# Ledger of designs, part 193: peptides against a protein of PDB entry 6NYY

Target 1, 212 residues: chain A of PDB entry 6NYY
Amino acid sequence: KHFEQAIERVIGGLEKKTQVLQPEEKKTVAYHEAGHAVAGWYLEHADPLLKVSIIPRGKGLGYAQYLPKEQYLYTKEQLLDRMCMTLGGRVSEEIFFGRITTGAQDDLRKVTQSAYAQIVQFGMNEKVGQISFDLPRQGDMVLEKPYSEATARLIDDEVRILINDAYKRTVALLTEKKADVEKVALLLLEKEVLDKNDMVELLGPRPFAEKS
Target 2, 212 residues: chain A of PDB entry 6NYY as posed
Amino acid sequence: KHFEQAIERVIGGLEKKTQVLQPEEKKTVAYHQAGHAVAGWYLEHADPLLKVSIIPRGKGLGYAQYLPKEQYLYTKEQLLDRMCMTLGGRVSEEIFFGRITTGAQDDLRKVTQSAYAQIVQFGMNEKVGQISFDLPRQGDMVLEKPYSEATARLIDDEVRILINDAYKRTVALLTEKKADVEKVALLLLEKEVLDKNDMVELLGPRPFAEKS

## One batch from the design tools (peptide; made by RFdiffusion4, then SolubleMPNN)

Design b2_p29_4_s3 (from b2_p29_4, 13 letters changed)
Fold by OpenDDE base, seed 1:
Structure b2_p29_4_s3 (fold): chain B 212 residues (1-212), chain A 29 residues (1-29)
Amino acid sequence: as target 1 above (212 residues)
Amino acid sequence: MKYEYKKEHDKLREITDEEIEAARAALLA
Protein backbone atom coordinates (compact mmCIF):
# COMPACT_ATOMS: atom_id res chain seq x y z
CA LYS B 1 0.00 0.00 0.00
CA HIS B 2 2.71 2.50 0.92
CA PHE B 3 4.84 1.52 -2.01
CA GLU B 4 1.96 1.92 -4.42
CA GLN B 5 1.22 5.34 -3.03
CA ALA B 6 4.82 6.33 -3.48
CA ILE B 7 4.77 5.20 -7.08
CA GLU B 8 1.55 7.09 -7.62
CA ARG B 9 3.13 10.24 -6.31
CA VAL B 10 6.14 9.88 -8.51
CA ILE B 11 4.23 9.09 -11.66
CA GLY B 12 0.98 10.93 -11.08
CA GLY B 13 2.45 13.98 -9.51
CA LEU B 14 1.01 15.75 -6.55
CA GLU B 15 -2.72 15.74 -6.33
CA LYS B 16 -3.75 19.16 -7.44
CA LYS B 17 -6.11 19.79 -4.57
CA THR B 18 -6.86 23.13 -6.14
CA GLN B 19 -8.56 21.91 -9.27
CA VAL B 20 -12.17 21.45 -8.30
CA LEU B 21 -14.08 19.70 -11.02
CA GLN B 22 -17.57 20.89 -11.65
CA PRO B 23 -20.18 18.24 -10.94
CA GLU B 24 -20.86 17.69 -14.61
CA GLU B 25 -17.17 17.39 -15.37
CA LYS B 26 -16.71 14.98 -12.52
CA LYS B 27 -19.58 12.91 -13.84
CA THR B 28 -18.03 12.83 -17.29
CA VAL B 29 -14.70 11.73 -15.88
CA ALA B 30 -16.35 9.06 -13.76
CA TYR B 31 -18.14 7.50 -16.71
CA HIS B 32 -15.03 7.83 -18.84
CA GLU B 33 -12.90 6.00 -16.32
CA ALA B 34 -15.66 3.48 -15.72
CA GLY B 35 -15.59 2.72 -19.42
CA HIS B 36 -11.90 1.95 -19.28
CA ALA B 37 -12.28 -0.09 -16.14
CA VAL B 38 -15.16 -2.22 -17.38
CA ALA B 39 -13.62 -2.76 -20.79
CA GLY B 40 -10.40 -3.84 -19.15
CA TRP B 41 -12.29 -6.11 -16.80
CA TYR B 42 -14.04 -8.09 -19.50
CA LEU B 43 -11.27 -8.17 -22.10
CA GLU B 44 -8.98 -11.13 -21.66
CA HIS B 45 -5.82 -9.51 -22.93
CA ALA B 46 -6.29 -6.16 -21.28
CA ASP B 47 -4.02 -5.33 -18.41
CA PRO B 48 -5.68 -5.89 -15.08
CA LEU B 49 -6.90 -2.81 -13.29
CA LEU B 50 -5.18 -1.96 -10.05
CA LYS B 51 -6.69 1.41 -9.32
CA VAL B 52 -8.99 3.94 -10.92
CA SER B 53 -9.37 7.50 -9.71
CA ILE B 54 -11.33 10.57 -10.67
CA ILE B 55 -9.19 12.78 -8.49
CA PRO B 56 -7.26 15.14 -10.71
CA ARG B 57 -3.54 14.55 -10.60
CA GLY B 58 -0.94 16.41 -12.56
CA LYS B 59 -2.27 17.10 -16.03
CA GLY B 60 -5.04 14.53 -15.86
CA LEU B 61 -8.56 14.83 -14.49
CA GLY B 62 -8.53 11.14 -13.71
CA TYR B 63 -6.23 8.18 -13.96
CA ALA B 64 -6.12 4.44 -13.97
CA GLN B 65 -3.33 2.17 -12.86
CA TYR B 66 -2.81 -1.18 -14.44
CA LEU B 67 -0.53 -4.09 -13.85
CA PRO B 68 1.22 -4.47 -17.15
CA LYS B 69 1.90 -7.91 -18.42
CA GLU B 70 5.57 -8.59 -18.69
CA GLN B 71 5.14 -9.37 -22.34
CA TYR B 72 7.28 -8.24 -25.22
CA LEU B 73 5.46 -10.09 -27.98
CA TYR B 74 1.83 -9.34 -28.64
CA THR B 75 -0.62 -11.06 -30.92
CA LYS B 76 -3.06 -9.16 -33.04
CA GLU B 77 -5.85 -10.26 -30.72
CA GLN B 78 -4.00 -8.99 -27.69
CA LEU B 79 -3.37 -5.65 -29.30
CA LEU B 80 -7.02 -5.43 -30.27
CA ASP B 81 -8.13 -5.92 -26.68
CA ARG B 82 -5.71 -3.25 -25.56
CA MET B 83 -7.10 -0.92 -28.17
CA CYS B 84 -10.62 -1.64 -26.98
CA MET B 85 -9.70 -0.92 -23.40
CA THR B 86 -8.12 2.33 -24.48
CA LEU B 87 -11.29 3.26 -26.33
CA GLY B 88 -13.45 2.38 -23.35
CA GLY B 89 -13.56 5.89 -21.98
CA ARG B 90 -14.65 7.49 -25.21
CA VAL B 91 -17.20 4.79 -25.89
CA SER B 92 -18.65 5.19 -22.43
CA GLU B 93 -19.03 8.92 -22.97
CA GLU B 94 -20.80 8.24 -26.24
CA ILE B 95 -23.14 5.67 -24.74
CA PHE B 96 -24.12 7.74 -21.74
CA PHE B 97 -23.79 11.32 -22.95
CA GLY B 98 -23.82 11.17 -26.73
CA ARG B 99 -20.71 13.31 -26.86
CA ILE B 100 -16.97 12.97 -27.11
CA THR B 101 -14.72 15.09 -24.97
CA THR B 102 -11.10 16.07 -25.26
CA GLY B 103 -10.48 13.67 -22.43
CA ALA B 104 -10.31 10.95 -25.02
CA GLN B 105 -7.77 12.74 -27.19
CA ASP B 106 -4.82 11.00 -25.65
CA ASP B 107 -6.61 7.68 -25.91
CA LEU B 108 -7.28 8.23 -29.57
CA ARG B 109 -3.66 9.11 -30.09
CA LYS B 110 -2.58 5.91 -28.41
CA VAL B 111 -5.02 3.81 -30.38
CA THR B 112 -3.97 5.44 -33.61
CA GLN B 113 -0.33 4.88 -32.84
CA SER B 114 -1.01 1.25 -32.02
CA ALA B 115 -2.94 0.75 -35.23
CA TYR B 116 -0.19 2.24 -37.35
CA ALA B 117 2.40 0.18 -35.56
CA GLN B 118 0.44 -2.99 -36.20
CA ILE B 119 0.16 -2.25 -39.88
CA VAL B 120 3.47 -0.65 -40.80
CA GLN B 121 5.82 -1.91 -38.13
CA PHE B 122 4.57 -5.36 -37.22
CA GLY B 123 3.22 -6.40 -40.60
CA MET B 124 -0.08 -7.54 -39.14
CA ASN B 125 -2.22 -6.47 -42.08
CA GLU B 126 -2.58 -8.73 -45.08
CA LYS B 127 -3.46 -5.96 -47.51
CA VAL B 128 -0.48 -3.83 -46.69
CA GLY B 129 1.77 -6.83 -46.43
CA GLN B 130 4.72 -7.81 -44.35
CA ILE B 131 6.42 -4.47 -44.14
CA SER B 132 8.33 -3.06 -41.23
CA PHE B 133 9.04 0.62 -40.97
CA ASP B 134 10.04 2.58 -37.94
CA LEU B 135 7.38 5.13 -37.35
CA PRO B 136 8.78 8.59 -37.10
CA ARG B 137 8.71 9.98 -33.65
CA GLN B 138 6.80 13.15 -33.13
CA GLY B 139 9.13 15.93 -34.20
CA ASP B 140 11.29 13.90 -36.50
CA MET B 141 11.39 15.37 -39.94
CA VAL B 142 10.03 12.66 -42.12
CA LEU B 143 12.47 13.01 -44.97
CA GLU B 144 11.39 10.22 -47.28
CA LYS B 145 8.66 7.70 -46.79
CA PRO B 146 9.95 4.29 -47.70
CA TYR B 147 6.68 3.57 -49.50
CA SER B 148 4.61 5.10 -52.25
CA GLU B 149 1.78 7.53 -51.80
CA ALA B 150 -0.58 4.78 -52.83
CA THR B 151 0.76 2.61 -50.05
CA ALA B 152 0.41 5.50 -47.64
CA ARG B 153 -3.24 5.81 -48.55
CA LEU B 154 -3.73 2.11 -48.14
CA ILE B 155 -2.11 2.25 -44.73
CA ASP B 156 -4.37 5.11 -43.71
CA ASP B 157 -7.42 3.21 -44.85
CA GLU B 158 -6.43 0.06 -43.04
CA VAL B 159 -5.67 2.03 -39.89
CA ARG B 160 -9.17 3.47 -40.00
CA ILE B 161 -10.63 0.03 -40.50
CA LEU B 162 -8.69 -1.37 -37.58
CA ILE B 163 -9.64 1.48 -35.27
CA ASN B 164 -13.26 1.26 -36.34
CA ASP B 165 -13.24 -2.44 -35.67
CA ALA B 166 -11.85 -1.88 -32.21
CA TYR B 167 -14.38 0.87 -31.65
CA LYS B 168 -17.30 -1.31 -32.70
CA ARG B 169 -16.07 -4.12 -30.50
CA THR B 170 -15.84 -1.72 -27.58
CA VAL B 171 -19.31 -0.35 -28.26
CA ALA B 172 -20.72 -3.86 -28.32
CA LEU B 173 -18.98 -4.78 -25.10
CA LEU B 174 -19.88 -1.69 -23.13
CA THR B 175 -23.43 -1.73 -24.43
CA GLU B 176 -23.76 -5.26 -23.15
CA LYS B 177 -22.13 -4.22 -19.89
CA LYS B 178 -23.83 -0.83 -19.70
CA ALA B 179 -25.21 -1.51 -16.25
CA ASP B 180 -21.75 -2.41 -15.01
CA VAL B 181 -20.31 0.79 -16.42
CA GLU B 182 -22.96 2.75 -14.61
CA LYS B 183 -22.32 0.89 -11.36
CA VAL B 184 -18.63 1.64 -11.55
CA ALA B 185 -19.24 5.26 -12.48
CA LEU B 186 -21.65 5.80 -9.62
CA LEU B 187 -19.30 4.19 -7.17
CA LEU B 188 -16.47 6.36 -8.48
CA LEU B 189 -18.58 9.43 -7.90
CA GLU B 190 -19.07 8.28 -4.35
CA LYS B 191 -15.61 7.01 -3.44
CA GLU B 192 -13.52 8.88 -6.04
CA VAL B 193 -11.00 6.02 -5.96
CA LEU B 194 -11.60 2.36 -6.65
CA ASP B 195 -9.22 -0.55 -6.40
CA LYS B 196 -9.33 -4.10 -7.67
CA ASN B 197 -11.25 -5.27 -4.62
CA ASP B 198 -13.93 -2.68 -5.20
CA MET B 199 -14.28 -3.93 -8.74
CA VAL B 200 -14.55 -7.53 -7.58
CA GLU B 201 -17.23 -6.59 -5.09
CA LEU B 202 -19.12 -4.68 -7.71
CA LEU B 203 -18.73 -6.86 -10.79
CA GLY B 204 -17.59 -10.17 -9.43
CA PRO B 205 -14.24 -11.75 -10.03
CA ARG B 206 -12.58 -10.95 -13.29
CA PRO B 207 -13.49 -13.76 -15.64
CA PHE B 208 -9.86 -14.43 -16.52
CA ALA B 209 -7.18 -16.13 -14.52
CA GLU B 210 -4.87 -13.72 -12.81
CA LYS B 211 -1.42 -14.03 -14.18
CA SER B 212 0.65 -14.43 -11.15
CA MET A 1 6.16 -4.81 -9.99
CA LYS A 2 5.77 -2.65 -13.07
CA TYR A 3 2.88 -0.25 -13.05
CA GLU A 4 1.44 1.40 -16.10
CA TYR A 5 -0.30 4.66 -15.43
CA LYS A 6 -2.86 6.31 -17.60
CA LYS A 7 -3.02 10.06 -17.31
CA GLU A 8 -6.06 11.38 -19.05
CA HIS A 9 -8.29 14.45 -19.25
CA ASP A 10 -6.36 17.66 -19.61
CA LYS A 11 -9.50 19.46 -20.72
CA LEU A 12 -13.11 18.47 -20.88
CA ARG A 13 -14.49 19.94 -24.05
CA GLU A 14 -16.06 18.41 -27.06
CA ILE A 15 -13.47 17.42 -29.57
CA THR A 16 -14.27 18.23 -33.16
CA ASP A 17 -13.90 15.93 -36.11
CA GLU A 18 -11.38 18.37 -37.49
CA GLU A 19 -9.26 18.01 -34.41
CA ILE A 20 -9.43 14.25 -34.69
CA GLU A 21 -8.35 14.42 -38.28
CA ALA A 22 -5.60 16.84 -37.44
CA ALA A 23 -4.34 14.53 -34.75
CA ARG A 24 -4.42 11.65 -37.16
CA ALA A 25 -2.58 13.66 -39.74
CA ALA A 26 0.03 14.63 -37.21
CA LEU A 27 0.65 10.99 -36.45
CA LEU A 28 1.07 10.31 -40.14
CA ALA A 29 3.34 13.16 -40.53
Scores: peptide ipSAE 0.023, ipTM 0.433, DockQ to the pose 0.074; fails the geometry check
Fold by OpenDDE base, seed 5:
Structure b2_p29_4_s3 (fold): chain B 212 residues (1-212), chain A 29 residues (1-29)
Amino acid sequence: as target 1 above (212 residues)
Amino acid sequence: MKYEYKKEHDKLREITDEEIEAARAALLA
């Protein structure tokens, strides 16, 4: 309860009733979405981009559509690439604007959840060990953890390390591809919606074989 | 199968590192 409320309070900026983005907001969204798009383009295990849009829909200021891989099992490498793609928006904002917006909060949540799951559900961390615990359900007060306080601290530390590693990887990638992010962002500002063909025209073919 | 990654964006405002860390901490709690 307290955690969700805290997140809601942090996220709970004034919902703009009108979905009309101001030019500066639109610019921010464009670079944010461009970050996701470019990260996904150059990460092997990211899902192929189908569409990216900065047209507000519902509560969202922008969105990206991907072709999911029919995959039931994920490796650590695959999960890392997905984390990096998810961080792409925030990293782009940081690179271009030197600031972080509330638009990245959902992405951070997703990354955090993924990192936590990798460590405590999938046993993918060597320090924590080959363990699998049930994650607390959203809204459930976990009164008792099935592990010691020492283990809890270790988990927290390793989650932070994993997220930071993913973040650094994303920073390195998007810094290298900064010009590509700019191209995508500028074209988004012009067209508002880009598809795969637009991305190919801007960036060239995706360097990874698309699994049809 | 196609899926849409929808970001629920609240009002775009600058957030502090402290707010981010607080949110992270809250997710881990």
Scores: peptide ipSAE 0.022, ipTM 0.459, DockQ to the pose 0.070; fails the geometry check
Fold by OpenDDE base, seed 4:
Structure b2_p29_4_s3 (fold): chain B 212 residues (1-212), chain A 29 residues (1-29)
Amino acid sequence: as target 1 above (212 residues)
Amino acid sequence: MKYEYKKEHDKLREITDEEIEAARAALLA
């Protein structure tokens, strides 16, 4: 208990007891987090869910905690699944509400960063080729691009393609699992916090073997 | 087993939003 609370404090910050979500906002957050949770549940290379909460903490309106795999090397497929999980909240909102909220802004940024990293830093795109460029750091003067403008355009196009592919994959998954997303969302609205056991009870055991 | 609890969707690397934007600008400019 104390350890979990300490981790929550470090990760989520202090609970803003004063921040009361409106019922509609709370519903949106619940479905958003349910989207993440369900996507993570059914994506092989996603990190397993430990806890999902719709209680506002720190800067977030909700959060999900995952057990990260102790892995230093990632495949393209693994990164794709992680992107899909990250898009799960946004996609859930689209499926259930037909709208986009600001809650997905950080997720979209993360997905974008991941896509650029895959293509530019890790050379994971066949069209762009085996290139590795360091992304500019904060405050770094945009030095001369080590690549042509044509390459820059190609990178941009391939980033968009990758993100769109991840998005489509997530839409397909959560559409298929729409009932599961709803179950999780509804239970979140009741309990405000779910753990792995709650997910197992709702969805059954995660279909992927937990790597010990 | 060091349970490293990570918040939502670990970034591949700790890259700030500003760095992401700068990178985009650098790549798309």
Scores: peptide ipSAE 0.020, ipTM 0.381, DockQ to the pose 0.044; fails the geometry check
Fold by OpenDDE base, seed 2:
Structure b2_p29_4_s3 (fold): chain B 212 residues (1-212), chain A 29 residues (1-29)
Amino acid sequence: as target 1 above (212 residues)
Amino acid sequence: MKYEYKKEHDKLREITDEEIEAARAALLA
């Protein structure tokens, strides 16, 4: 319920105010970041984790740093894994707390944007078809859509389906790796910052070779 | 040059059901 509602809010452009990390919020942030970290660890096409932190910097409550692959072309499978990694925080919150926080809003937005891009720009959806349209940039008045209203509705539906699929995949993964998420979260609460070596010590070597 | 990207989270609070309903109403409006 909460996830679908959150997607709707993201699609509708509803944003909430940012907060500064408080001591009582550290636990939630730790599990959120642990979700991202673990998802990224066990997804082949996710970017390798370099650092994860729950120390607020600027307006940020926590962050994860990744090494992106030096590639310009992405497959549907690669994009899916990236979506799953991005959903890792939200899914972790769901698994451990049974609630959704505003901390996942930016992640949901990113996932939503990726889904729309896959369907509208990259033509990666069979129902919508092999089409490529430019997505309006944030703040641009969309004067005219290059497709019908019916197609727009179809696109929206297929975006939701794609995001839900990614969500389910992430839920399955992090449920399987729930103990690992817990380990990472607890260590984050202790150290506040983890690097790749910490992750290796906790989880073992990443199952996938780093593509340099 | 190894490109690194940073993912930042700057919002943390529970989203209430009331807020969700309000958002839905706004979307349907």
Scores: peptide ipSAE 0.019, ipTM 0.416, DockQ to the pose 0.049

Design b2_p29_4_s4 (from b2_p29_4, 13 letters changed)
Fold by OpenDDE base, seed 4:
Structure b2_p29_4_s4 (fold): chain B 212 residues (1-212), chain A 29 residues (1-29)
Amino acid sequence: as target 1 above (212 residues)
Amino acid sequence: MKYKYEPSLDKLRPITDEEIEAARRALFE
C-alpha cells in the first residue's frame, strides 16, 4: 500500500483533495473511466489494467494505471485495440449519457495522432502506400509537408476511416458489454478506486492470457 | 516493473459539434 502510494505520487502527482466533483461530474468520470477499463479488459492487445481511479490527481479528474507490454514493435491490430481502449471513455459517455465531454475530445486527439502515425509514419495503409514521414510534435510549427496536397487529403481521409472503424468497433464492444460498464462505473462511484482484483470480481478473469 | 500512468478528463464540460469539427480540422491540417 505504501509502495503504491509512492508510485502514484511520483507518476501521478498529489491528489487534489480540494477539488470536489459534483455528483453529476463524478458520475461522468466514473462511466468514462469504466468505458476505458472494460474496453481494455476485453481487447486482447490492450494493456492490462492495474488500477482505475476517479480521484483527481495532477491535471486529471481520473486516471488509470496499466501494465505495459514490453515490446518495441506493434502490429496494426495491436494499435487498433489500443485505439479502441482510448475511445472507450467517449463511447461509454455516448451510450449512457448521449453526450460527450472535453475529456472525450482529448481521447479523440490521442486516437487521431495514433491513426496519423500509423498511416504517415508507419506506412500501415494500402491506399497511401509504404511511406514514412516524421510527424510534427505538438506545438511545433508545421513546416512544409514532404508530400503533395493530394497525398495529404488522401492521408486525412484514410485517418478518418481508421478512426471511424476503431470507433465502431468500440461501440459494438461496449454495447455488448454495457452491463459490465455499468457495474464498473457503479463500483467506482462507491469505492472511487478499483484494482485488478476488483475487476476480476466484477467481470471474471480477463479472457486473455497475461504475457510475462 | 514498469507502470503506465494515464490521466483522464482534465475538463468535463460538454463539447459542441462545432468545436469537435474545428478540432478535427485542426488535426488534419
Scores: peptide ipSAE 0.126, ipTM 0.651, DockQ to the pose 0.059
Fold by OpenDDE base, seed 3:
Order: structure tokens, then sequence, then C-alpha cells
Structure b2_p29_4_s4 (fold): chain B 212 residues (1-212), chain A 29 residues (1-29)
């Protein structure tokens, strides 16, 4: 227990004891984190969950810890599952509350970045083709694009399609597993922190072998 | 053992449908 707490302090920073969430906020965080956790649980190529918490820390209102896969190459399927897991919080909010919050802004940014990278850096889109261009960094002045405006529009369209597909996949998954999301959320509200064993007790063993 | 930390929610303000549509337009138009 002490060792785990030490790891949490090093990785996640200090708990914000002064930041008290209102009950409705805490509920939102719980269901948001439950969405991430459950999505990750049932997606083969998601990183395996180690811990999930709704205790505010320096970098967020909630967080999860994962065991990352040590790999240098990613397939399109692997990247899709990672996108879906990232969307899990937002989707959970929509399913349970019929509304979404600004809290998923960072998640959406990550998903957007991944989608663009897949299409313009990794050449993973058949319509766009086998291209690889460096994406501009934030703040960089891009004077000229290495492709036509028509290609730019095509890229934007395909990015939208990819994100929407990931979103729909996540909606389908979490709708199917809605009861599991609720179980996790309710237990989070009770315990504030869940580990892998708690998840196994709630959901059963993860249906995929851990590859890390 | 190597661990990955993933922070989640930053803000919890409800977002309106109009804001969503505006953001979508900004991204894809």
Amino acid sequence: as target 1 above (212 residues)
Amino acid sequence: MKYKYEPSLDKLRPITDEEIEAARRALFE
C-alpha cells in the first residue's frame, strides 16, 4: 500500500486535498473515468488498466494508470482501439447524462492528433494514399503545404470519418457494456480508487491476454 | 516496471450543441 502510494505521487503528482469536488462533479468524473476504464477493458489493443481514480491531482480531476505496451510499431487496428479508449469518457457522459462537458477537450485533442497522424504521416488511408508529411507544430507558421487544397480537404474529410468511426465504435461498445460502466462508476463513488483486482471482481477477467 | 499516467478531466462545464457544432466546423471546414 505504501509502495503504491509512493508510485502514485511520483507519476500522478500530489493529491489536491484543497480541491473538493461537488457531488454532481464527482459523479461526472466517476462516470467519465468508468467509461475510459471499461472501454480499455474490452478493447484488445488498449493498454491494460492498473488503477483508476477520481481523486483530483495536479493534472486532472481524475486519472488512470496503465501498463504500456513496449512496442515501436502500431497497426491501424491498434491505433483505433487506443482512440476508442480515449473517447470512452466522453461517450460515457453522453450515455448516462445526455450531455457532454468541456472536460473531454484534451481527449478530443489527442484523438484528433492521432487521426491526422494516421492519415498524413503514416499513410494509413487508402483515399489519401501512401503519403507522409510532417504535421506542423503548434505555433509554426506554415507558409506552403506540401499538397494541394483539394488534398487538404480530402484529408480533413477522412480525419472526420476516422474520428466518427472511432466514436461510433465506442458508443456501441459502452452501450453494450452500459451496466459494467455503471458498476465501475458506482464503486468509484464509494472507494474513489479502483485497481485491477476490483475490475476483475466487477467485470470478470479481462478477455485479452496482457502483452507487456 | 514502467507505468503510464493518464490524467482525465480538466473542466466540467456543460457544453452546448451550438458549441459542439462550432467546434466541428472549425476542425473540418
Scores: peptide ipSAE 0.244, ipTM 0.749, DockQ to the pose 0.056
Fold by OpenDDE base, seed 5:
Structure b2_p29_4_s4 (fold): chain B 212 residues (1-212), chain A 29 residues (1-29)
Amino acid sequence: as target 1 above (212 residues)
Amino acid sequence: MKYKYEPSLDKLRPITDEEIEAARRALFE
């Protein structure tokens, strides 16, 4: 319910300036970032975490730094894990607070864009078929779509299904690892910045091989 | 060291209906 409402409200996401956070807001940021960090830690195809911070910088109230993979081709499985990691913050907020905030707007936008790309650019959906269309960038004018209205409706439905599946997967993961999310969030509130070593101390070694 | 910067939580405030509509148009129109 909350997820569907969030998707409907914040699709297309807007970046805003940082702000001075009240203690309760800082708590929200900590649990949000902890959600990203823990999801990334336990998802095989997520990028390795280097740093996570709840110190507002530039365009974000919190952020994480990851070691990027030098990869040009992604499987559906890999893209799903990346979607789940991106949803980790929003899911953490829901698990711990039972409410939604506007903070995850950009994350939801990214997930939405990824889902559309998988379906209409990469041909990764069997119902829609092996098709590839260009997607507009944010702010671009779209004059016409290269597919029928019926196809458009099908695409929208399949995008929703894909996002919901990723969300449910993330909920299952972070619910299982709820204690780990709590540990990371509390340490973030104390130190404001965590590195890989802090995560290892809290959670143990990451279960997957890491590139350096 | 090479890294990917991933900012999150752009702002903790209510989103206006106008902003929502603008965002929708930016993606789909």
Scores: peptide ipSAE 0.243, ipTM 0.648, DockQ to the pose 0.063
Fold by OpenDDE base, seed 1:
Structure b2_p29_4_s4 (fold): chain B 212 residues (1-212), chain A 29 residues (1-29)
Amino acid sequence: as target 1 above (212 residues)
Amino acid sequence: MKYKYEPSLDKLRPITDEEIEAARRALFE
């Protein structure tokens, strides 16, 4: 327990107890994080949840901590589940509040980056083809793209399609598990921090094998 | 042991479609 807390402080920074959230803001964070947690719980290829918190740390109003899978190669299916987990917070906000907040901005960036990488670097899209180009980093001065403008438009369209598919999958999942999201969110509002054991008590054992 | 930390952002205002699109463009440009 103490070791985990130390790691959290190093990675996430110190808790910001001076940051006072309004009740509605805290509620939004709770349901956002609950969305991530529940999506990750029921998606086979999502990283196992270790901890979820609505206590502000660093620049975050809340956070989830996961145990990454020790693998370097990912299938399209695995990447899809990871995208869905990343979208879990935004989807939860949509389901429960009918709106999305800027709290999902980083998640959108991550999902977009993943989708772009799948299509442009990993050749995982049939329409674009089995191609691999260097992914430009944000802010990199790219003088010339290694593909035509028509291909660029195609890539953009296919990225949108992939993200929308992941979004729909996440909506379906969290709608099915809406009661579970509610349970997690409410318990977060009560305890502020949940661990894996709390999740097991609420949702039952995670239906997938976990590596420790 | 490796850990993955996923923070949520510190802004909770509604995000506009324009902002979403801008964020998307920033990744493609």
Scores: peptide ipSAE 0.049, ipTM 0.581, DockQ to the pose 0.086; fails the geometry check

Design b2_p29_5_s1
Fold by OpenDDE base, seed 2:
Structure b2_p29_5_s1 (fold): chain B 212 residues (1-212), chain A 29 residues (1-29)
Amino acid sequence: as target 1 above (212 residues)
Amino acid sequence: SAFEKLAEERKKEEEEEKKKALEEKEKLE
């Protein structure tokens, strides 16, 4: 207990208790985070959340999926499930509220970056082919693209297809698991923070063997 | 963002749980 709290303090910084979320904002965040949590729970190749929180820390709210520091190689399936987990918040908001909030902006950015990386850097798209290009860094004037305008359009189209496929997969999953998303969201509204044990109590054991 | 911080925290918790699970496996072997 004290050690976990100490780690939380070191990692999260001081919980600036400062921004009290309005009740409606808190509800939106709870369903958003529940969407991420449930998607991660039921997607085999996603990294499940060990902690789910609706407590605002610093300037932003909600989920960020990081590549495991130790995993440098990802399959296409792993990247897809990670994209789906990242979309889980937005999809949950759509399912429960019929609206999209700005809370998913960072998630959309991450999904978009992942999709471009898969197609342009990792050569994971059959139409684009086994090509690898450096993505322009944020703020770099896109000087000469190493590919034609026609290839650029193809890349953009295939990125949209990949994101839409991930989105549809996430919608299907969270629609099937809608009751589980609601259970997690309601418990988040009560506890503000959930751990793996809370998730097991709500949803049962994760249906996938923990990758050792 | 709070999301990014939360994710960083989740990642550290995951690393710690993996470490504990590994330590528990090593104790059982």
Scores: peptide ipSAE 0.022, ipTM 0.380, DockQ to the pose 0.084; fails the geometry check
Fold by OpenDDE base, seed 3:
Structure b2_p29_5_s1 (fold): chain B 212 residues (1-212), chain A 29 residues (1-29)
Amino acid sequence: as target 1 above (212 residues)
Amino acid sequence: SAFEKLAEERKKEEEEEKKKALEEKEKLE
């Protein structure tokens, strides 16, 4: 309770009340955030949103509050579900509007980074094998890659495959749950902010046991 | 252990994220 309230206070203060979204933008953001929320709800290994908001914060449109999990080790399945949740906004926009917006750029970046990390840092890809290389930091001139150009191409291909698999999984899920995404989006347009109780009221209890 | 180091790194990242969120809040106030 006190910790959640402290996080809410820290995060709530990031609400720039000064940016008024246009009605069409507000609708797009509502469906985007609803996509994240519903994906997180129905993916076992995703961290569900504790707070869903369409109020602009910082540099982004909307805000998603995750439950902080003190988890230091992730399985491949957990990383996949997290990727799917991260794609949930983009996929929702595609399902409802049939268009791509720039709103998912940061999500695509996060998914791409996660996919590379799984393949080149964690050795989670059978074709690439048990390799672990440091990803070049932004701005480090990687003078020499520790692997061949053939391996580099293989990594890029396997990253693309992994992202596409996560995308397809998210499309399948949010297509099945399309009515739930719409319910969440419509309620977001009314309330602007949803909590866990609003999600339970709309969708029922999360189908996974709360990890104590 | 390698796990302790990973745990420490993750804890540091979480603290830095909290710190950034706090700093952004203070800038908005």
Scores: peptide ipSAE 0.000, ipTM 0.325, DockQ to the pose 0.028
Fold by OpenDDE base, seed 5:
Structure b2_p29_5_s1 (fold): chain B 212 residues (1-212), chain A 29 residues (1-29)
Amino acid sequence: as target 1 above (212 residues)
Amino acid sequence: SAFEKLAEERKKEEEEEKKKALEEKEKLE
C-alpha cells in the first residue's frame, strides 16, 4: 500500500509535470532533444546522452551534458564535437520546423563560452595565438583587458568562425541523419524518456568503441 | 522562455520535495 502510493505519487507527479507542456511545445522539445541525442551518438568525441527526456526538470531540458569528471584534458576535436552536440537541439528545430525557439538560448550560451575558452584560455586558435586570459567573472572589476581593441575584435571574429563551423558541421550531420532524428523524436513523444538501450534499438550500436 | 520558467518552478518543487523527504528521514532517525 505505502509503496504503491509512493509509485503513484511519483507517476502522478510525473504526469502532472508533463501535462504542463502543450502538445506543440512537447513536439518542439522532442525534436530538440532528439537533435542532441543523435549528434552525441554519431560524433566520436562527444559524450552520448545516457538519458534523453522531454520531461522538463528543474535544471533545464532533459539535456544534461555531463563533463566526464575524470577527463581533465580535452583536445580541440573533442571540444568541437561537444559544441556540435550542444548545437544539435537548435539545428534539429531548424531542419524540422524552420523555426528557432528560445529553448536553444542556454545551448548557445554554452557554445559561446566554449568557443571563447578555446581561443582565449587554451590558445587553440592559430590567428589569435598562444594566449591565455582569465575571462572576467561576472562582478569582477573590469580589469583592463590584457589585449588591444584590435585583438578583441580578432577574438570576436574567430569565436564567430568557430561557432559557425560547429553549426555547419552539425547541420551536415543531422541532415544526413534526419531519419534517425525523426525516429528518436517520435519515440520520445511516446515514451517521454529514453535510455541507452532505446537508442541502440533505434539507431543500432554506437559506431564508436566505448571509451573505457 | 516559458520552458525556463517552467523549469524554475519545477526546480523549486523538487527542492521542496527533497527538503520534506529529508525532514521525514530526520524524524525517523
Scores: peptide ipSAE 0.057, ipTM 0.535, DockQ to the pose 0.047; fails the geometry check
Fold by OpenDDE base, seed 4:
Structure b2_p29_5_s1 (fold): chain B 212 residues (1-212), chain A 29 residues (1-29)
Amino acid sequence: as target 1 above (212 residues)
Amino acid sequence: SAFEKLAEERKKEEEEEKKKALEEKEKLE
């Protein structure tokens, strides 16, 4: 309750500019959010959306992937599935419309940040090695890189590989589950907001045991 | 490097957030 209310307050302060989405925009957003929702549903280590919404909340689409407050340690597999869920919106747009919208820009940024963090902060890449350095904070002048230009290139290449692998995994999943993405999108166009019960009704029970 | 791009993007976002926070303060005064 209090956490949902805090999330709703942070998100709700941005609610007032309900830009009335045009019908085509509403359709695009519905399929985008359905892509996130279905990816989160069928990826074991992704956190499923508790609420799927096509109602614009502030600058972001209704997709707020919160890191579970209680989880301090993430595996590489968990981070990959979270990346795939974050790519779900863009991949859905590609599958259904053959076009990429600006709606996925923030998701691509999040995926890129996660990929960098995995490689340079968490040491999760075998080629780069067990290096850990803090990513530049907003406003920090990166005066000196703590690594060589050769290492920088290697990091960039491995980030690209990781993102591409997550993208391919998401394409495979949402292509397999294309009918489920469409069901969720169509119901979103009708109800504008879906909860966990709506998702269970559409897709059946989530195929993973609830982590008690 | 994509690291530099990320740093630049983050810097721009912080500058925009600071600018907005300043504009909001100026509206409250």
Scores: peptide ipSAE 0.009, ipTM 0.357, DockQ to the pose 0.104; fails the geometry check

